# Ledger of designs, part 162: peptides against a protein of PDB entry 3OIQ

Target 1, 212 residues: chain A of PDB entry 3OIQ
Amino acid sequence: KNRIFVSSSKDFEGYPSKAIVPVQFVALLTSIHLTETKCLLGFSNFERRGDQSQEDQYLIKLKFKDRGSERLARITISLLCQYFDIELPDLDSDSGASPTVILRDIHLERLCFSSCKALYVSKHGNYTLFLEDIKPLDLVSVISTISTKSTNSSKHSSSELISECDLNNSLVDIFNNLIEMNRDEKNRFKFVKLIHYDIELKKFVQDQQKVL

## One batch from the design tools (peptide; made by RFdiffusion4, then SolubleMPNN)

Design b1_p27_6_s1 (from b1_p27_6, 8 letters changed)
Fold by OpenDDE base, seed 5:
Structure b1_p27_6_s1 (fold): chain B 212 residues (1-212), chain A 27 residues (1-27)
Amino acid sequence: as target 1 above (212 residues)
Amino acid sequence: MIEQIRESLKKLNELEPVTFDDVENLY
């Protein structure tokens, strides 16, 4: 089945009420909700939605039902947090209860860019996104990709129907939305409050602000 | 690290196939 690239979570309003559609998007990780019964990841492009929250535009589920599948979900989340340098509460608490992880507003401290493959599954007017694959993206690589308008269609070998253009356009849109949020005095997001705010990110933001 | 994330998630999805009965209202 062809995978659909999704640039906006509003695209799902036009999707069939009973379908399984493979989708892909790029977004910032905004929340993690891991309990004994469920795992949800929140992602956002920070697209303007009027008075609606710009956070958690994509809620993505990791499904588990037993201790074996729960362990794999916890390993996946732990490794993702290690990649983004997100502090998790110590999983080694000798309390035989699986620790609950609730993180919100991750984007206020760290820009966690992620390319996500998911299944859109709908029934009776509701839908759920299920995570199929995730590729975390390094911020330096994201900045370089936007700055170097890739005239090189690097034929990365074989079979992903996603145009490099769709990924790049979505990354630009995310940064533009973050720049607008940074300019808004009422918005909590500020680039200077990011833990990894460096000279490279500062320069990139200053250069992008001149084009907007 | 990235390949370990992808491999753990792949194994999870092999154990837990998605059905229409797994749909919930999250929004």
Scores: peptide ipSAE 0.737, ipTM 0.970, DockQ to the pose 0.921
Fold by OpenDDE base, seed 1:
Structure b1_p27_6_s1 (fold): chain B 212 residues (1-212), chain A 27 residues (1-27)
Amino acid sequence: as target 1 above (212 residues)
Amino acid sequence: MIEQIRESLKKLNELEPVTFDDVENLY
């Protein structure tokens, strides 16, 4: 089945009211909501939507119904947080109650770029995204990818090229949106407040700010 | 690490197939 690349969560407004559509997008992890009964991941590309919150533009569910599937969801979240150096409360507490994890505004401290594959599932005009696959992206690799494609369009296979062009365009758009947020005095997002703010990110942001 | 994330999620999705009855109004 062909997977659709999604550049905006507004694209879902035009989707069928009763469908299962495989989709892919790239966004920043913004929230984690893990309880005994549900797991939701919030993602955003920070596309401007008027006065609406730019957070959690993509709410993605990890489905579980029993202790076995819940454990796999918790392992998935724990490993994802470990990759991004996100501190979680101890999820393995023998206290018989699965700890609730609610993290918000993750992007204010860490840029957690993620390539997501999801199922769009719609019924009665509502939809839910279900996470099929996730690839966390290293920030150095993201910066390098954006910086190198500004200079070298040369040769790889047409089907991988489309998904790679769409990926890179989305990464550029996210950075541009973050630069605009950083320039806005009312916006809480500031690059200098990121825990991982280094010389490389500083230089990249300074160079991108000259083009915008 | 990335492959462990993907493998745990794959196993989850194999156990928990998605249906139209799993649709929630989250928005």
Scores: peptide ipSAE 0.738, ipTM 0.970, DockQ to the pose 0.925
Fold by OpenDDE base, seed 3:
Structure b1_p27_6_s1 (fold): chain B 212 residues (1-212), chain A 27 residues (1-27)
Amino acid sequence: as target 1 above (212 residues)
Amino acid sequence: MIEQIRESLKKLNELEPVTFDDVENLY
């Protein structure tokens, strides 16, 4: 089956029951929930959903059931956090209890862009997304990608272009949603509160705000 | 770093194939 690009987590409401569907999306990491029995990553594109929280629109599970698979999940999370400069409590503590990690609202401090491949799995009217692959995206690379394609809407037809266009459109949509959140006085998100807020991000946001 | 993330996740998925019984209501 071809992998489906997902621009909205509402798309899953129309997905078949009792199915396995490979999907791909890009979103910001918003939460990490790692316990001895469960690993969930929350992601969001901050699409407006009425009065619902804009965080954790994509809850993605890492499945584990034994100590060996749990260790691989913990390594995956640790390495992901190292890439995004997210401070974790020591996951390798010699204490015979696996430490619990609960991080929320990650997007308030860091823009952790991630290209995710997942399996949509449905049964009995419920679904779960399982993480197949993750590519963390560097913010400078995201900004450059958005900025360069706004100028080059002229060249080349091929089926590989759909995935790149979908990715870029979703990255633009995320930034536009963040700009709207930043303009809302009631919203906790503010670009100036990001730990990595620099002159480049400031300029990009200011330029993007003129188009909206 | 990115390839290490992807490789650790790949190994996890090889050990833990997803089934219909792994579906839970998360929302």
Scores: peptide ipSAE 0.738, ipTM 0.970, DockQ to the pose 0.910
Fold by OpenDDE base, seed 2:
Structure b1_p27_6_s1 (fold): chain B 212 residues (1-212), chain A 27 residues (1-27)
Amino acid sequence: as target 1 above (212 residues)
Amino acid sequence: MIEQIRESLKKLNELEPVTFDDVENLY
C-alpha cells in the first residue's frame, strides 16, 4: 500500500471507519505524555480550526504493554528530547515508580520540526495514529530548505516516499501559520519568546512576513 | 543521534505490533 502524505489532520474525517492506512506528515512537536501505561506525542501544523486549540492536532501513540517495551518507548522519548534540547524532569526520583513526563505547549519555547510516518488505525468510527518512524528536523536545515527553492534535486532515492514538494509545502504552511499566530495579540505564540530565537530565524521570519 | 531514535522506535514497533483492538478515542 502506498503511504499517503497528510497535509491536514482533517483528512482523517474522510477515512474509512475500519482501516489501516500508512500515512506521513510534517509537524511541530507540541506535547509529550508519557505514563506507566501510555505514551502520546502531540503534533501540530497549526492549521486554523475555529475556536479549537491548535495544539495536538495529531495525537500519535507509542504502544507498549510490558517493562521491556516501556523502556524502549522511554529511550525513544529521551533521545528525541536530547535532540531538541527539551529538558525532561529528572528521572532520579528515588521512588521505584516510573516517572511520568507531561510536557505541553513545547512550540512556545522550541520549534521541534518532525517528519513522521504513522499508521492510521480505525475501528467503530474511532481512530488512533501509531508512530512507525520519526525524523526530527534541524531548524537551520528547515530554514535553508524553505529559503532555497530546490528546483534541482533529480536524485531518485527510491526509499523516501515523501515528495520533496510535499515536505517543503508543509514546512512553508507551518511557518505561515506561526507568522499568523505571532501577529495575533491573543495568541501566546511569539517568535521572540523561543529559546533558540537567533539572528538567522529573525531574518527568515522577517523575509517570510513580506510574502504574506 | 537521529539513527538511535529511529532504531529504538523500530525495535519498539517490532515488539508491539498494532491491531484493531489498540484503537482508542483520543480526540
Scores: peptide ipSAE 0.737, ipTM 0.970, DockQ to the pose 0.896

Design b1_p27_6_s2 (from b1_p27_6, 9 letters changed)
Fold by OpenDDE base, seed 1:
Structure b1_p27_6_s2 (fold): chain B 212 residues (1-212), chain A 27 residues (1-27)
Amino acid sequence: as target 1 above (212 residues)
Amino acid sequence: MLEEIRKLLEELNKREPVTFDDVENLY
């Protein structure tokens, strides 16, 4: 089955019941909820949904049923956090209690851009997204990608080019949403409060603000 | 690092195949 690119988590409201659909999206990591029984990753593109929280628009599950699979999930989360410079408590502690990790509002301190592949699985009008793969994206690479592609709208229709355009459009949409949040005095998100806020990000945001 | 994440998730998904009974109401 072809993988479907998802630009909005609202797209899932129109998805069939009792289906397994491979999907892909780009979003910011917003939360990590790792317990002894489950792992959930929250992601958001910060699409405006009225007065609803813009956090955790995509809840992605890592499934495990035994200690071996739990360990694989924990190592995966550790490596993801290492990539984003997120400090975690030691997840490999020999103390026979698996440490609980609950991180929220990650986007307030770090822009953790992620390209996710997931399985949409539905039953009886409910659905769950299961993580198949995650590609963390470097912020400098995201900024460079958005800045360079603004000029080459040459219509070559290949199925591979559609995926790259969809990815770039989603990255632009995320930044536009973050700019709007940054302008809102009531919104907790501010670019200047990011730990990795530098001259490059500052310049990029200033240049994007002139186009909006 | 990125290839290691991919391989870990591939192994996890191989060990823990998803079924319709794994659906939860998370929303």
Scores: peptide ipSAE 0.724, ipTM 0.969, DockQ to the pose 0.940
Fold by OpenDDE base, seed 2:
Structure b1_p27_6_s2 (fold): chain B 212 residues (1-212), chain A 27 residues (1-27)
Amino acid sequence: as target 1 above (212 residues)
Amino acid sequence: MLEEIRKLLEELNKREPVTFDDVENLY
């Protein structure tokens, strides 16, 4: 089955019940919820949804039922956090209980762009997204990709199921939504509060703000 | 790092195949 690129989490409202659909999207990591029984990653494109929280528009589950699979999930989360410079609480508590990790509002401190592959699984009008793969994206690379609008459709190999256009459009949409949030005085998101707010990001935001 | 994440998730998905009974209302 072909993987479907998803530009909006609202697309799932039109998806069939009792289906398994491979999907792909790009979004910002907003939350991590790791317990002994489950791992959930929250992602958002920050699409405007009325007065509802724009966080966790995509809730992605890592499934585990045993200690071996739990360990794989924990290592995966640790490596993801290491890539994004997200500080995890010391997981080495001498208490033989697996530490609970609950991080929220990650986007208020760090822009963690992620290309996600997931399985949409639906039953009885409910659905869950299960993580198949995650590619964290470097912010400098994201900025360069949006800025250069490479008209060079170089024949990238038939194995990348995303059109370069779909990825780029979704990255632009995310930045546009962040710019709108930054302009809203009621919104907690501000670019200047990001830990990694540098001259490059500042310049990029200023240049994008002129187009909106 | 990126290839290690991919391999870990591939192994996790191999061990923990998803079924229709794993569907939760998370929203």
Scores: peptide ipSAE 0.724, ipTM 0.969, DockQ to the pose 0.934
Fold by OpenDDE base, seed 5:
Structure b1_p27_6_s2 (fold): chain B 212 residues (1-212), chain A 27 residues (1-27)
Amino acid sequence: as target 1 above (212 residues)
Amino acid sequence: MLEEIRKLLEELNKREPVTFDDVENLY
């Protein structure tokens, strides 16, 4: 299936009404909203949009209608949070009520880079993104990828239609946006407040700041 | 872990096929 790489969530303003379009993007996880009735993941590239919030630029839905599909969604969220070292309340509580999880501003504590495959679905001037697949990205791997400018087309199986260039450009754009947010005294985002802020990330940010 | 996430989402999407009636105004 031809999948479109999306560099900005503004691209969806030009998308057709009453369509189903397979898309892919790279963004930071910003929010998790898991209830008994819905699961939404918020993502952002922190692209400047005037006075609009830079958070939750991509709202991605996991659809479920029964207890079996709800359980699959909950396990998926648990594994994603385990990968990013995000603490969740026990999702398997014996109380028969599925616990509600509402996390916001995740990017203020952790940089959760994610490569997302989704279906864009539009009707009556509205659209919803549905999650097809998510690949969480390790921060060290992200820093290495940007730093090496690796044009080494490692023979990733011929089915991943993302150009390595599109991925790298999106990762660079996210870091540039975070650097601008870090420089803004009014912005809550600060690299030094990240739980995983280390010498490697510090050095990388300092080197990127010299180019901007 | 990563392959397990992929398999879970593949199974979820097989059980819960997306339709035009699933479109919500989230924005």
Scores: peptide ipSAE 0.724, ipTM 0.969, DockQ to the pose 0.923
Fold by OpenDDE base, seed 3:
Structure b1_p27_6_s2 (fold): chain B 212 residues (1-212), chain A 27 residues (1-27)
Amino acid sequence: as target 1 above (212 residues)
Amino acid sequence: MLEEIRKLLEELNKREPVTFDDVENLY
């Protein structure tokens, strides 16, 4: 089955009941909820949803039922956090109790762009997304990708595979949404409060703000 | 790092195959 690119978490409202659909999206990591029994990763593209929180628009589950699978999930989260320079409490503590990790509002400090592959699984009008793969994206690479493609609208590769265009459009949409949040005085998100706020990001945001 | 994450998730998904009974209302 071909993997479907998802541009909005609202797309799932139109998805079939009692189905397994491989999906892919790009979003910012917003939360980590790791307990002894489950792991949930929150992601968002910050699409406006009325009065609903723009955080955790995609809740992605890592399933584990035993200590071996729990360990694999924990190591995966540790490596993801290491890539994004997110400090976690020591997940390897020999204290016999698996530490609970609850991180929220990650996007307020770090832009953790992630290309996610997941299984959409639905039953009885509910759905859950299960993580198949995650590719963390470097912010400099994201900025460069958006900046270079604004000039190269001329290669139609007609492949029904997740187009490099879908990824770029979603990255642009995320930045546009963040720019709108940054302009809103009521929104907690501000680019200048990001730990990685540098001259490159500043310039990129200023240039994008002129197009919006 | 990236290839290690991919391999870990591949192994996790092999050990913990997803079923319709794993669906929960998260929203």
Scores: peptide ipSAE 0.724, ipTM 0.969, DockQ to the pose 0.935

Design b1_p27_6_s3 (from b1_p27_6, 8 letters changed)
Fold by OpenDDE base, seed 2:
Structure b1_p27_6_s3 (fold): chain B 212 residues (1-212), chain A 27 residues (1-27)
Amino acid sequence: as target 1 above (212 residues)
Amino acid sequence: MIEKIRKLLEELNKLEPVTFDDVENLY
């Protein structure tokens, strides 16, 4: 089955009640919930959903059932956090209990752009997304990609089933949503509160604000 | 780093195949 690019988490409301569908999306990492029994990653594109929280629009599960698979999940989360400069509580606590990691509102401090491959799995009208792959995206690379309207439709590799256009459109939509949140006085999100807020991001946001 | 994440998830997905019984109401 071809992998479907998903631009909105509302697309899943139209999906079959009993299916397995390979999907792909780009979003910001918003939460990490790692316990002894489960790992959930929250992602959002901050699409407006009325009065509901715009966080965790995509809840992605890493499945594990034993200590070996749990270890692989923990190492994966540690490497993802290392890429985004997210401080995890010291996992080396001498208590033989696997430490619980609960991080929320990650987007308030860091823009963690991620290209995710997942399995949509549904049963009895419920669904769960399972992580197949995650590619963390560098913010400088995201800014450059949006700023340079790639007029070069150069034939790069038939192996990534994503239209470069779908990725770029979703990245633009995320930034537009963040700009709207930044303009809203009631919204906690502000670009100037990001730990990595620099001259490049400032200039990019100012230039995008002129197009909206 | 990215290639290590990809390989770890590939190993995890081989060890923990997803089934219809793994569906949870998370929303």
Scores: peptide ipSAE 0.729, ipTM 0.969, DockQ to the pose 0.943
Fold by OpenDDE base, seed 3:
Structure b1_p27_6_s3 (fold): chain B 212 residues (1-212), chain A 27 residues (1-27)
Amino acid sequence: as target 1 above (212 residues)
Amino acid sequence: MIEKIRKLLEELNKLEPVTFDDVENLY
């Protein structure tokens, strides 16, 4: 089945009931909820949704039912956190209880860009997104990708595979949304509060702010 | 690292195939 690129989590409101649809999106990691019974990753592109929270627009489930599958989920989360320099409480605690990890508002400290593949699964008017794959994206690579394609509009490669254009457009949209949040005095998000805020990110944001 | 994440999720998805009964209201 062809995988659908999703630019907005509102797209799911138009999706069929009782379906399994392979999807892909790019978003920022906003939350991690890992317990003995549940693993959820929250993602957002910070699309404006009126009075709705801009966090956790995509809630992605990692399914597990036993200690073996739970362990795989935990190792996956640990590796994601290691990639993004997110400090986790020691998951190896000798207490026979699996430690609970609840992280929220990750985007306030770190821009954790992620290309996600998921299964949209719907039943009885509800849906759940299940994680198939995640590719964490390096921020320098994201900035470079946005900056270089603004100049190279000249390669028509007609391949119905999720266009490098869709990924880039979504990355641009995320940055534009973050710039708007940064301009809003009521918004908690500020680029200067990011732990990884450097000269490159500063310059990129300043250059994007001139276009908006 | 990234390839290890991909492999772990591939293994997890093989062990825990998704069904319509796994649908929950999360929102």
Scores: peptide ipSAE 0.729, ipTM 0.969, DockQ to the pose 0.928
Fold by OpenDDE base, seed 5:
Parts: structure tokens; C-alpha cells; sequence
Structure b1_p27_6_s3 (fold): chain B 212 residues (1-212), chain A 27 residues (1-27)
């Protein structure tokens, strides 16, 4: 399937008013909204949008209608949160009410890099992104990928037409945006407030700040 | 863990195919 790599959520302003388009992007997880009736994941690359919020630039829906599909969505969210060390309330509680999960501003405590595959679906000037797949990315692996400038496009035999360059450029752009937010005294984001802030991340940020 | 997430989403998307009537204004 021809999948389009998306570097900005503004690209959707140029998309057809009635279409189904397979897309892929990389971004930070910013929010989780899980209720009995819907699941939404918020993502951002923190692209500057004037006076608009830089959070939740990509709202991705997981669709479910019955208890079986809801359970699959809940297990998926639990596993994603386990990967990122995000604490959730017990979602398996036999209390006949499915617990509501509302998390916001996740990026203020944890950098949850994610490669997302989604369906862009539009009708009557509105659109919704539906999650097809998510690959959580390890922060050490992200830092190493940016630092090593992989000149070896090893032809990994994945039939995915997505340029390793597009992924790497988007990861660099995200870090540059976070560095700008960290420099802004009015911005709540600070690298030193991340729970996982270590010597490696500190060194990487200091080295990137010298290039900007 | 990652492969389990992929398989669960593949199963979910087979059970819940997306249509134009699933479009909502989220923004």
C-alpha cells in the first residue's frame, strides 16, 4: 500500500475533503483519553503554530463498539503504557465499570517517541486519524540514531517505502522544538524535570544546543 | 511487547473496519 510520510499535521489542510489515505508520522505521545465509548491518543512534534497549542497536533482514534473490541483497545493501551513506564489505574478490575483514563501533558514527565501508522479519513471538511499500528521508540535508540547520522541506509528488507531520512529528520525537528521550549521561560517543558533525565540525555541536549 | 501491540491492533482493525461515517470533528 502506498503510505505517505507526514512531517507536519498542517499537511492535512491540503488533503481531499472525502478520502481515505494511509499515512505515517513520528511524534511524542502527549495525551491518552480512554473512556467506555472511545479511545484517543494525542501526539505532537511541537511545531510552532503561532498562538495555537503545540500539544495534541495529531489526535488518533482507536475504534471499538463492543466489549470484545474495547478489551483489545484497553490491552493495547496498557502495553503501550508499560513500555513507556506510564502508571495506569488497574484496567483489569472486575468492577463492571471500565475505568476512565485521562492523561495529559505526558511529555512534561516522559519523552514517549512513537512511529505511528494511521488512516486519514475525511468527510465534509472534517477528518479523523485512525490508528493502524504504533511502534514505540526507545529514547537511547532515538539519541543514537540522530548522533550517528546513519549514512548506511542498510536496505532493511522491510517493503516500507518510508525513507529512513524522513524519520531521522522528524526526530531532529522534535528535539530542536523541545530545545526551543526548554529555552523559553514561559514554557512548562524543561528537560531537567523529566523523570528519566540522565547524563546521556543531558550531554545530547548540550551538544544539540551548540548547533542551534 | 511491540509485536504484541502490532498483533492486537491488526486484530482490532479487522473487527472494526473504518468507514466515512466514523469521521468526527476532534479539532
Amino acid sequence: as target 1 above (212 residues)
Amino acid sequence: MIEKIRKLLEELNKLEPVTFDDVENLY
Scores: peptide ipSAE 0.728, ipTM 0.969, DockQ to the pose 0.942
Fold by OpenDDE base, seed 1:
Structure b1_p27_6_s3 (fold): chain B 212 residues (1-212), chain A 27 residues (1-27)
Amino acid sequence: as target 1 above (212 residues)
Amino acid sequence: MIEKIRKLLEELNKLEPVTFDDVENLY
């Protein structure tokens, strides 16, 4: 089945009832909600939705029902957090209770760009996204990709038919939305408050701000 | 690291196949 690239979480309002649709998007990780019974990842592209929160525009579930599948989900979250330098409480408590992890507003401290593959599953007018795969993206690679879109369509044949155009457009849109949030005095997001705010990111933001 | 995440999710999705009864109102 062809995977559909999604540029907005509003696209799901037009999706079929009682369907399973493979989808893909790129967004920032905004939240992690890991309990003994569920794992939810929040993602956002920070598309303006009126007065609604721009956090958690995509809620993605990792399904588990037993201790074995829960362990796989926990290891997956630990590795994702390790990639983004997100500090987790020790998930390996020798106490037979699996610790609860609730992280919110991750984007205020770290830009965790992620390419997500999910199953859209709908029933009775509701839908849930289930995580199939996640590829964390390096920020330097994201910046370079946006900056080089002006000069070289070098077809690197990775067999994942994300239209390189769709990925790059969504990355640009995310940065534009972050720049608008940074300019808004009421918005908590500020680039200078990111833990990883460096000279490269500073320069890139300053150059993009001149074009907007 | 990325390839290990992919493999773990592939294993998890094999163990926990998604059904229409897994739909929740999260929004």
Scores: peptide ipSAE 0.729, ipTM 0.969, DockQ to the pose 0.935

